# Designs tried in a protein design run: peptides against a protein of PDB entry 4N78. Part 155

Target 1, 186 residues: chain A of PDB entry 4N78
Amino acid sequence: HFQVICRLLGYQGIAVVMEELLKVVKSLLQGTILQYVKTLMEVMPKICRLPRHEYGSPGILEFFHHQLKDIVEYAELKTVCFQNLREVGNAILFCLLIEQSLSLEEVCDLLHAAPFQNILPRVHVKEGERLDAKMKRLESKYAPLHLVPLIERLGTPQQIAIAREGDLLTKERLCCGLSMFEVILT
Target 2, 155 residues: chain B of PDB entry 4N78
Amino acid sequence: MAELQMLLEEEIPGGRRALFDSYTNLERVADYCENNYIQSADKQRALEETKAYTTQSLASVAYLINTLANNVLQMLDIQASQLRRMESSINHISQTVDIHKEKVARREIGILTTNKNTSRTHKIIAPANLERPVRYIRKPIDYTILDDIGHGVKW

## One batch from the design tools (peptide; made by RFdiffusion4, then SolubleMPNN)

Design b2_p18_7_s3 (from b2_p18_7 with E3K D6E R11M Q14I)
Fold by OpenDDE base, seed 2:
Structure b2_p18_7_s3 (fold): chain B 186 residues (1-186), chain C 155 residues (1-155), chain A 18 residues (1-18)
Amino acid sequence: as target 1 above (186 residues)
Amino acid sequence: as target 2 above (155 residues)
Amino acid sequence: LPKISEDSPFMEGIKERE
């Protein structure tokens, strides 16, 4: 599903969606969640000492339950705060999944473009084969597919310029060194 | 442009008219040859004249058809070349626009990106001091302290 | 993987944010 979304939206669509999600997350964090956190801090017991181990696990649980009773019974915490936190979590997860899907798509595009851009796959050398001979054979096999040199030989100056720009855009992808998720986390 | 216009407005219409006129003239020549053969005392001479006129007429029609056909072919070639040039221009503009749109989109998404800090895998410097495994001395847990806690059966 | 050029539109976007 995310792969399809990435294909449909493209870079521009993904950017717009991400920007809007960031705005929503920021609004939730700085608004409702912050207010609830401040309120919770005010209601939180000033002094909470570790109960004596002699009370056993049930006694310790009851103690903490009693100390946090006002917090647990705060009805708005369950209905509003946790929902907002869930929304934030979902937004972050969505961004992560979109980035992963986009990266996969970009990698596939790079792999498909590689034969046309003089990028040779790493050759697994079988035992007994000369690496150099195999590489030379591959170079010879793919040499006719190199698009930019082909257009430089046969194309008009305008076509050459377009081909070079297109080649550059094909090579430069986000997955090559950029991350969106790191921006979301700051 | 001037050549195409001349072909469309003058040469091809003119050739079509000439061919039509030739058709009309052929009919007249045929009638003349038929009448001449019937009225002539020398039938052999009349037949030879008919053959000569037929050959001349066929040659003239063939010439007109060939000229017209060549002009039409030339017209089509010029038009095809013009269409190809237009297609090339449109494709170039389209590609330029697409590249520009892509660059804009990339700038927009770039605002939301940062360089992947390839965290240099800090060589996990093995802490030089092998923390000596603290020998876990299992102290026997005396559970007898629990004997007084609860409704246990008085031994 | 190819390296992203400093003149890349992506990098221009990053510079615009900073």
Scores: peptide ipSAE 0.387, ipTM 0.801, DockQ to the pose 0.734
Fold by OpenDDE base, seed 3:
Structure b2_p18_7_s3 (fold): chain B 186 residues (1-186), chain C 155 residues (1-155), chain A 18 residues (1-18)
Amino acid sequence: as target 1 above (186 residues)
Amino acid sequence: as target 2 above (155 residues)
Amino acid sequence: LPKISEDSPFMEGIKERE
């Protein structure tokens, strides 16, 4: 589903959706969630220490439950605050999944473009094969597919310019070193 | 353009008219030959004359058709070349626009992008003070509130 | 993976945000 969304929206559409999600998240965080957090901070125990390990996991849990009893019993927290947090979480997850899907698409594009851009795959040399000979053979095999040199030889100046720009755009992808998700987390 | 215009406005219409006129002339020649053969005392001579006129007429028509055909072909070639040039121009514009749109889109998404950074894990700091022993009485927690959530077991 | 150029539209977008 996310792959289809990425394909459908493209860079422009993804950007728009993510921007809107960020606005929504910001609104939720600065609005309802902030107010609840402030209220929760007021009712939080002033001193809450880790109980002894001898109490075991159940005992420790009960301890914290007791310390946070007023918070846990706060009905509005469960109904409104948690819902808003779910929305924020869903938005974050959506962004993550979109980025992952986009990265996959970009990698695929890079792989598909590689033969046309004089990018040769790593050659595995079997026993008895000469690496140099195999590389030369591969180079010879893919040489006719080099698009930019071909257009430079046969094309008009305008076509050459477009080909170069297209080649550059094909090579430069977000997955090469950029992350959107990190921006969302900040 | 001047050549194409001449072909469209003068040569091809002129050739079509000439061919039509030739058709009418052929009918006259045929009538002449028929009458000449009937009226002539020397049938052999009349026949030879008919053959000559027929050959000449056929040659003339063939010439007119060939000329017209060549002009039409030339016209089509010129038009095809013009269309190819137009197509090339349109393609160039289209590609330029697409590249521009792509750049704009990339800028927009770039606004939402940063360099991939590996964040250092936060070191957990141990508390400086030892915890004082405090007596704790465990109270049972009622988890029945979760029974209505999901596919949990109702007790 | 190829390197992203500093003149990339992506980088321009990053600069615009900063």
Scores: peptide ipSAE 0.389, ipTM 0.807, DockQ to the pose 0.612
Fold by OpenDDE base, seed 5:
Structure b2_p18_7_s3 (fold): chain B 186 residues (1-186), chain C 155 residues (1-155), chain A 18 residues (1-18)
Amino acid sequence: as target 1 above (186 residues)
Amino acid sequence: as target 2 above (155 residues)
Amino acid sequence: LPKISEDSPFMEGIKERE
């Protein structure tokens, strides 16, 4: 599904969606979540001493439950705050999944473009075959597919310029060294 | 442009008119040949003259048709060439626009990206001293220390 | 993987943010 979304939206659409998600997340963090955090801080016990070990795990739990009773019983925390946190989480996950899907799509594009860009696959040399011979064979096989040199020989100056730009755009992808998710986390 | 215009406006219409006129002339020639054959005492000579006129007329019509056909073909070739040039121009513009749109899109998404910090893979320096496998003597965890914590059954 | 050029539209976008 995310792959289809990436294909449908493209870079432009993904950018727009990501920007909107960032705005939503920012709004949630600066708005409702911040307000709840402030409220929780106000209700938080100022002095919470570690109970004596003698109370055991149940006693300690009960102690903390009592100390945090006002927080736990805060109905709006369960309904609104957790929902907002879920929304933030979903947004983050969505961004992550989009980036992953986009990366896969980009890698696929790079792989498909490779024969046309004089990028030869790493050949696994079986025992007994010379690497050089295989490489030469591959070079010979793919030489006619080199698009930019072909257009440079046969095309108009305008076509050559377009081909070079297209080649550059095909080679330069986000997966080559850029991350969106790191920006989202910051 | 000038050649195509000449073909469309002058040569092809002119050729069509010439062909129409040739039809009228052929009719006159046919009438002449018929009358000449009827009136001539020497029917063989009249027949030979008719054959000559027929051959000439057919040759002229064939020439006119061939000329007209060639002009039409030339017209079509010029038009096809113009369409191809137009298509090439449109394709060039389309590709330029697409490249531009892609660049814009990349700038927009670029705003949302940062360079991947290649985490310096800390060389896990294998500690030189292979710590001798200390035989983990499983000392039974004496849980009796926990017996005093909570309402344990006093035995 | 190919390296992204400093003149890439992606990099231009990054610079625009900063």
Scores: peptide ipSAE 0.394, ipTM 0.806, DockQ to the pose 0.725
Fold by OpenDDE base, seed 4:
Structure b2_p18_7_s3 (fold): chain B 186 residues (1-186), chain C 155 residues (1-155), chain A 18 residues (1-18)
Amino acid sequence: as target 1 above (186 residues)
Amino acid sequence: as target 2 above (155 residues)
Amino acid sequence: LPKISEDSPFMEGIKERE
């Protein structure tokens, strides 16, 4: 589903959606969630130490449950606050999944474009094969597919310019070192 | 452009008119030949004249049709060439627009991106001091309060 | 993976945000 969304929206659509999601998240964090956090801080125990391990996992759990009883029993926590937090979480997850899907699509595009851009696959040399010979063979195999050099030889100046720009746009992708998710987390 | 205009406005219409006139003329020639054959005492001579006129008329019509056909073909070739040039221009513009749109889109999404940074993991530090033994009474925990929270997935 | 050029529209967008 996310792959289809990425294909449908493209860079422009994804940008718009993410911008809107960021606005929503910001609004939730600075509004309702902030108010709940302030209230929760008031009821938070001032001193909460890790109990002794001798109490065992059940005892430790009960200890913390007792310490956080007022928070857990806060009436609006299960209704409004957790819903808003869920919305924020879903928005973040959505952004993450979109970015991952986009990255996969970009990688696929790069792989598909590679033969046309003088990008040769990694060569695995078997025993008895010469690396140089194999590389030359690969170069010869893919040489006719190099688009930009081909257009530079046969195309008009305008076509050459477009081909170069297109080649550059094909090569430069977000997955090559950029992250949107990190921006969302800030 | 001038050649195409001449073909469309003068040569092809002129050829069509000539062909139509030829049809009318052929009818007159046919009538003449028929009457000449009937009235002539020398039927053989009249027949030979008819053959000559028929051959000439057919040749003339063939010439007119061929000329008209060639002019139409020439017109179509010129038009096809013009269409190809227009298509090339449109394609160039379309590609330029697409590249521009892509650049704009990339700028917009770029605003939402940053360089990938490796997050440093913080080391968990254990407390240095052992807690004093405190007598703790265990109470049963009721989790029913959480039944309405979340999507109910058990890990 | 290819490197993103400093003149990339992506980088222009980043600079615009900063």
Scores: peptide ipSAE 0.390, ipTM 0.802, DockQ to the pose 0.613

Design b2_p18_7_s4 (from b2_p18_7 with D6E R11M Q14I K15R)
Fold by OpenDDE base, seed 5:
Structure b2_p18_7_s4 (fold): chain B 186 residues (1-186), chain C 155 residues (1-155), chain A 18 residues (1-18)
Amino acid sequence: as target 1 above (186 residues)
Amino acid sequence: as target 2 above (155 residues)
Amino acid sequence: LPEISEDSPFMEGIRERE
């Protein structure tokens, strides 16, 4: 599903969606979540001493439950705050999954473009075959597919310019050294 | 452009008119040949003249048809060439626009992107001195320090 | 993987943010 979304939206659409998600997350964090955090801070016990170990696990739990009773019983925390946190979480996950899917798509594009860009696959040489001979065969096989040199020979100056730009755009992908998710986390 | 215009406005219409006129002329020639054959005392000579006129007329019509056909073909070739040029121009514009859109899109997504911090794989410098395997003398973990924490069974 | 050029539109976008 995310692959389909990435294909449908492209870079432009993904950018727009991510920007909007970031705005939503920011709004949630700066608005409702912040408000709840402030409220929770106000109701937090000012003095919470570690109970004596003699109370045992049940007693300690009861102690903390009592100390945090106002927080735990705060109905809006469960309904609104947790929901907002879920939304934030979902947004983050969505961004992560989009980035992963986009990276996969980009890798696929790079792989598909490779024969046309004079990028030869690493040949696993089986025992007994000369690496050089295989490479030469591959070079010979793919030489006619080199798009930019082909267009440079046969195309108009305008076509050559477009081909070069297209080649550059094909080579430069986000997966080559850029991350969106890191930006989302900041 | 001038050649195409000449073909469309002058040569092809002119050829069509010439062909029509030729039809009229052929009818006249046919009538003449028929009358000449009936009136001529020398029917063989009249027949030969008819054959000559028929051959000439057919040759002229064939020439007119061929000329017209060639002009039409030339017109079509010119039009096809023009269409191909237009297509090429449109494709060029389309590709230019697409490249531009892609660049814009990349800028937009770039705003949301940062360089991957390649964690410098700290070369785990193998410590030069292989610390001699110090015989881990399993010192029994004295758990007695935990005896005071919780309901330890007082043995 | 190919290296991204500093003149890449991506890098331009990064610079615009910064």
Scores: peptide ipSAE 0.396, ipTM 0.803, DockQ to the pose 0.744
Fold by OpenDDE base, seed 2:
Structure b2_p18_7_s4 (fold): chain B 186 residues (1-186), chain C 155 residues (1-155), chain A 18 residues (1-18)
Amino acid sequence: as target 1 above (186 residues)
Amino acid sequence: as target 2 above (155 residues)
Amino acid sequence: LPEISEDSPFMEGIRERE
C-alpha cells in the first residue's frame, strides 16, 4: 500500500503530505500534549519513595496505584491525551513507512537505470574465471546501452542538454545520502 | 511554405482539372476516330490514324497522372516533415517542463531532508588494557536466613 | 550508490531550510 502511495504522489505529493503531517504533529505536541504534561507534572507526587520490600509485590503495586490515583483517574488523560499521542505515533510511523517505501522505489529505479548509465554490477567471479575478462565482456555487452554518449553522438545540442540533465536527475536520489526521518525526529 | 501553398492551391487542382479535361477530350477523339473509320474510303489509313491518336492520348493521360501523383506525394512529404518538426518541438518543450517540475519537487522534498550522518564507525579502539577478569569467588549463599521468613516448618 | 551533488535541487532545499 505504501509503495503504491509513493508511486502515485511522487516527490511533490510526498513533500506536501509530510509537511502537513509535521504541522499536525507540532500542533499536537505544543498544544494539547504539552498542556496535559504540565498538568500532570503539577499533580505528580513531590516525594515518592520506594516502599519497603516487606509489603511484597501486591502491596507495592497498591502503593504506587494510590500515589498515582489522581493521574489514573484523570478521565481526560485517557480520552484526549492518549488519542493525541496515538495520532502523533501514527504520523511518525506513516512518515517512516513512506520513506522506506520511497527508498525501495528509488533503489529499484537506480538499479534499472544502471545499465544505461555505465554502472556495471559487481560481478561475482566464479572460481577459474578471470575478473578482467568478465568485466570486459560486461563492458562490451552494455556499451551500446549508454544513453548519454549515444545521444551525444546522434542527437541535437538541445537533446544532449536534456539527456545530461535527465541523467543527473536519474542518478541523484534521496536514498543516496539523505534522510527525511531524521528531520522528523528533530 | 511557398512550395506547399503552390502545390495545394495551384498545381494539384490544376492537375486534377487537366486530367478531367483530358478525359473529356479522349471521348471526343474516340467518337471522331469511329466516325472517320466508317466514312473513310481508305480504311487502312483511318485505322493508322486511330492508332496514332490512341497512342498520343494514352501518353498524354499517363503524363498527367504521373505529374499529379508526384505533386501529391511531394505535398504529403512536406506535410509529414512539418508535422515531425512540430512534434519534435513539442517534445522538447514537454521534456523541459517536466525536468523543471522535477527540480522544483526535489527542492520541496529537500527541505524535509538532511544528510545522513554516516556514523563514522569510530574504530572502537579496544582499550588495550584487557581488564583482568576479576575472579568471581562464588561465596556460598547461606539461604538459612530465609528460614525465619514465612510459614516455614521449624526444624 | 551515486553521490548527491552539492548543486542538486535536494541540497538547495536543505540550504533553504537552514
Scores: peptide ipSAE 0.387, ipTM 0.797, DockQ to the pose 0.744
Fold by OpenDDE base, seed 3:
Structure b2_p18_7_s4 (fold): chain B 186 residues (1-186), chain C 155 residues (1-155), chain A 18 residues (1-18)
Amino acid sequence: as target 1 above (186 residues)
Amino acid sequence: as target 2 above (155 residues)
Amino acid sequence: LPEISEDSPFMEGIRERE
């Protein structure tokens, strides 16, 4: 589903959706969630120490549950605050999944474009084969597919310019060193 | 353009008219030859004359058809060339627009992007405070509060 | 993976945000 969304929206659509999600997240964080957090901080026990380890994990958990009983029993926390946190979480996950899907698509595009851009795959040499001979054979095999040089030889100046720009756009992808998710987390 | 215009407005219409006129003339020639053969005392001479007229008429028609056909072919070639040029221009514009749109889209998404940074693992620091004895409370823990957290199915 | 150029539209977007 996310792959289809990425293909349908493209960079422009993804950007718009993510911007809107960020606005929603910001609104939730600065609004309702912030107010609840402030209220919770006021009612939070001022002194809460770690209980003795002899109580074991269940006892320790029970201790903290008791210390936070008033908070846990706060009805509005469950109904409103947790719902808003769920929405924030869903938005973050959505952005993450979109980025992952987009990265996969970009990698595929790069791989598909490689033969046309004089990018040869790493060759595994079998025993008895000469690396140089194999590389030369591959170069010869893919040489006719090099699009930009081909257009430079046969195309008009305008076509050459477009081909070069297209080649550059094909090479430069977000997955090459950029992340959207880190921005979302900030 | 001038050549195409001449073909469309003068040469091809003129050739079509000439061919039509030739058709009408052929009918007249045929009638003449038939009558001449019937009325002539020298049938052999009349036949030879008919053959001559037939050959001439066929040659004339063939010439007219060939000329017209060549003009039509030339017209079509010129038009095809014009269409190819137009197509090339449209393609160029389309590609330019697409590249521009792509650049704009990339700028927009770039606003939402940063360099990939590998986050260093944060070292957890142990609390400096000594553990104090706390009263142990035995109470059942209710986990139902977690039921509304996440995407879990409420049973 | 290829490197992203400083003149990339992506980088222009980053600079616009900063």
Scores: peptide ipSAE 0.390, ipTM 0.803, DockQ to the pose 0.609
Fold by OpenDDE base, seed 4:
Structure b2_p18_7_s4 (fold): chain B 186 residues (1-186), chain C 155 residues (1-155), chain A 18 residues (1-18)
Amino acid sequence: as target 1 above (186 residues)
Amino acid sequence: as target 2 above (155 residues)
Amino acid sequence: LPEISEDSPFMEGIRERE
């Protein structure tokens, strides 16, 4: 589903959706969630120390449950605050999944474009084969597919310019070193 | 442009008119040949004359058809060439627009991106001092109160 | 993976934010 969404929206659509999601998240964080956090801080135990490990996992869990009982039993927390937190979480997860799907698509595009852009695959040399000979063979095999040099030789100046720009756009992708998710988390 | 216009406005219509006139003339020639054959005492001569006129008329019509056909073909070739040029121009514009749109889209999404930073994992330091044992009474924890909260996002 | 050029529209967008 996310792959289809990425294909349909493209960079422009994804940007718009993410911007709107960021606005929504910001609004939720600065509004309802902030108010609940302030209220929760007021009712939070002032002193909550880690109990001894000798109490075991169940005892430790019960200790913390008791310390946080008033918070957990707060009715409005369950109905409103957690819902808003779910929305924020869903938005974040959505952004993450979109970015992952986009990255996969970009990688696939890069791989498909590689033969046309003078990018040779990593060659595994079997025993007895010369690396240089294999590399030359691969270069010779893919040489006719190099699009930009071909157009530079046969195309009009306008076609050459478009081909170069297209080649550059094909090579430069977000997955090459940029992250949207990190921006969402800050 | 001038050649195409001449073909469309003068040569092809002129050829069609000439062909139509030739048809009318053929009918007159046929009538003449028929009457000449009936009236002539020398039927063999009349027949030979008819053959000559028929051959000439057929040759003329064939020539007119061929000329008209060639003009139509030439017209179509010129039009096809013009269409190809237009298509090339449209394609160039379309590609330029697409590249521009892509650049704009990339700028917009770029605003939402940052360089990937390798997050250094901070080591969690355990507290050094063992707290004094506090007598804690274990109460059963009822987790049913959380059943309504945890329905996960259907992805 | 290829490196993103400093003149990339992506980088232009980043610079615009900053």
Scores: peptide ipSAE 0.391, ipTM 0.799, DockQ to the pose 0.600

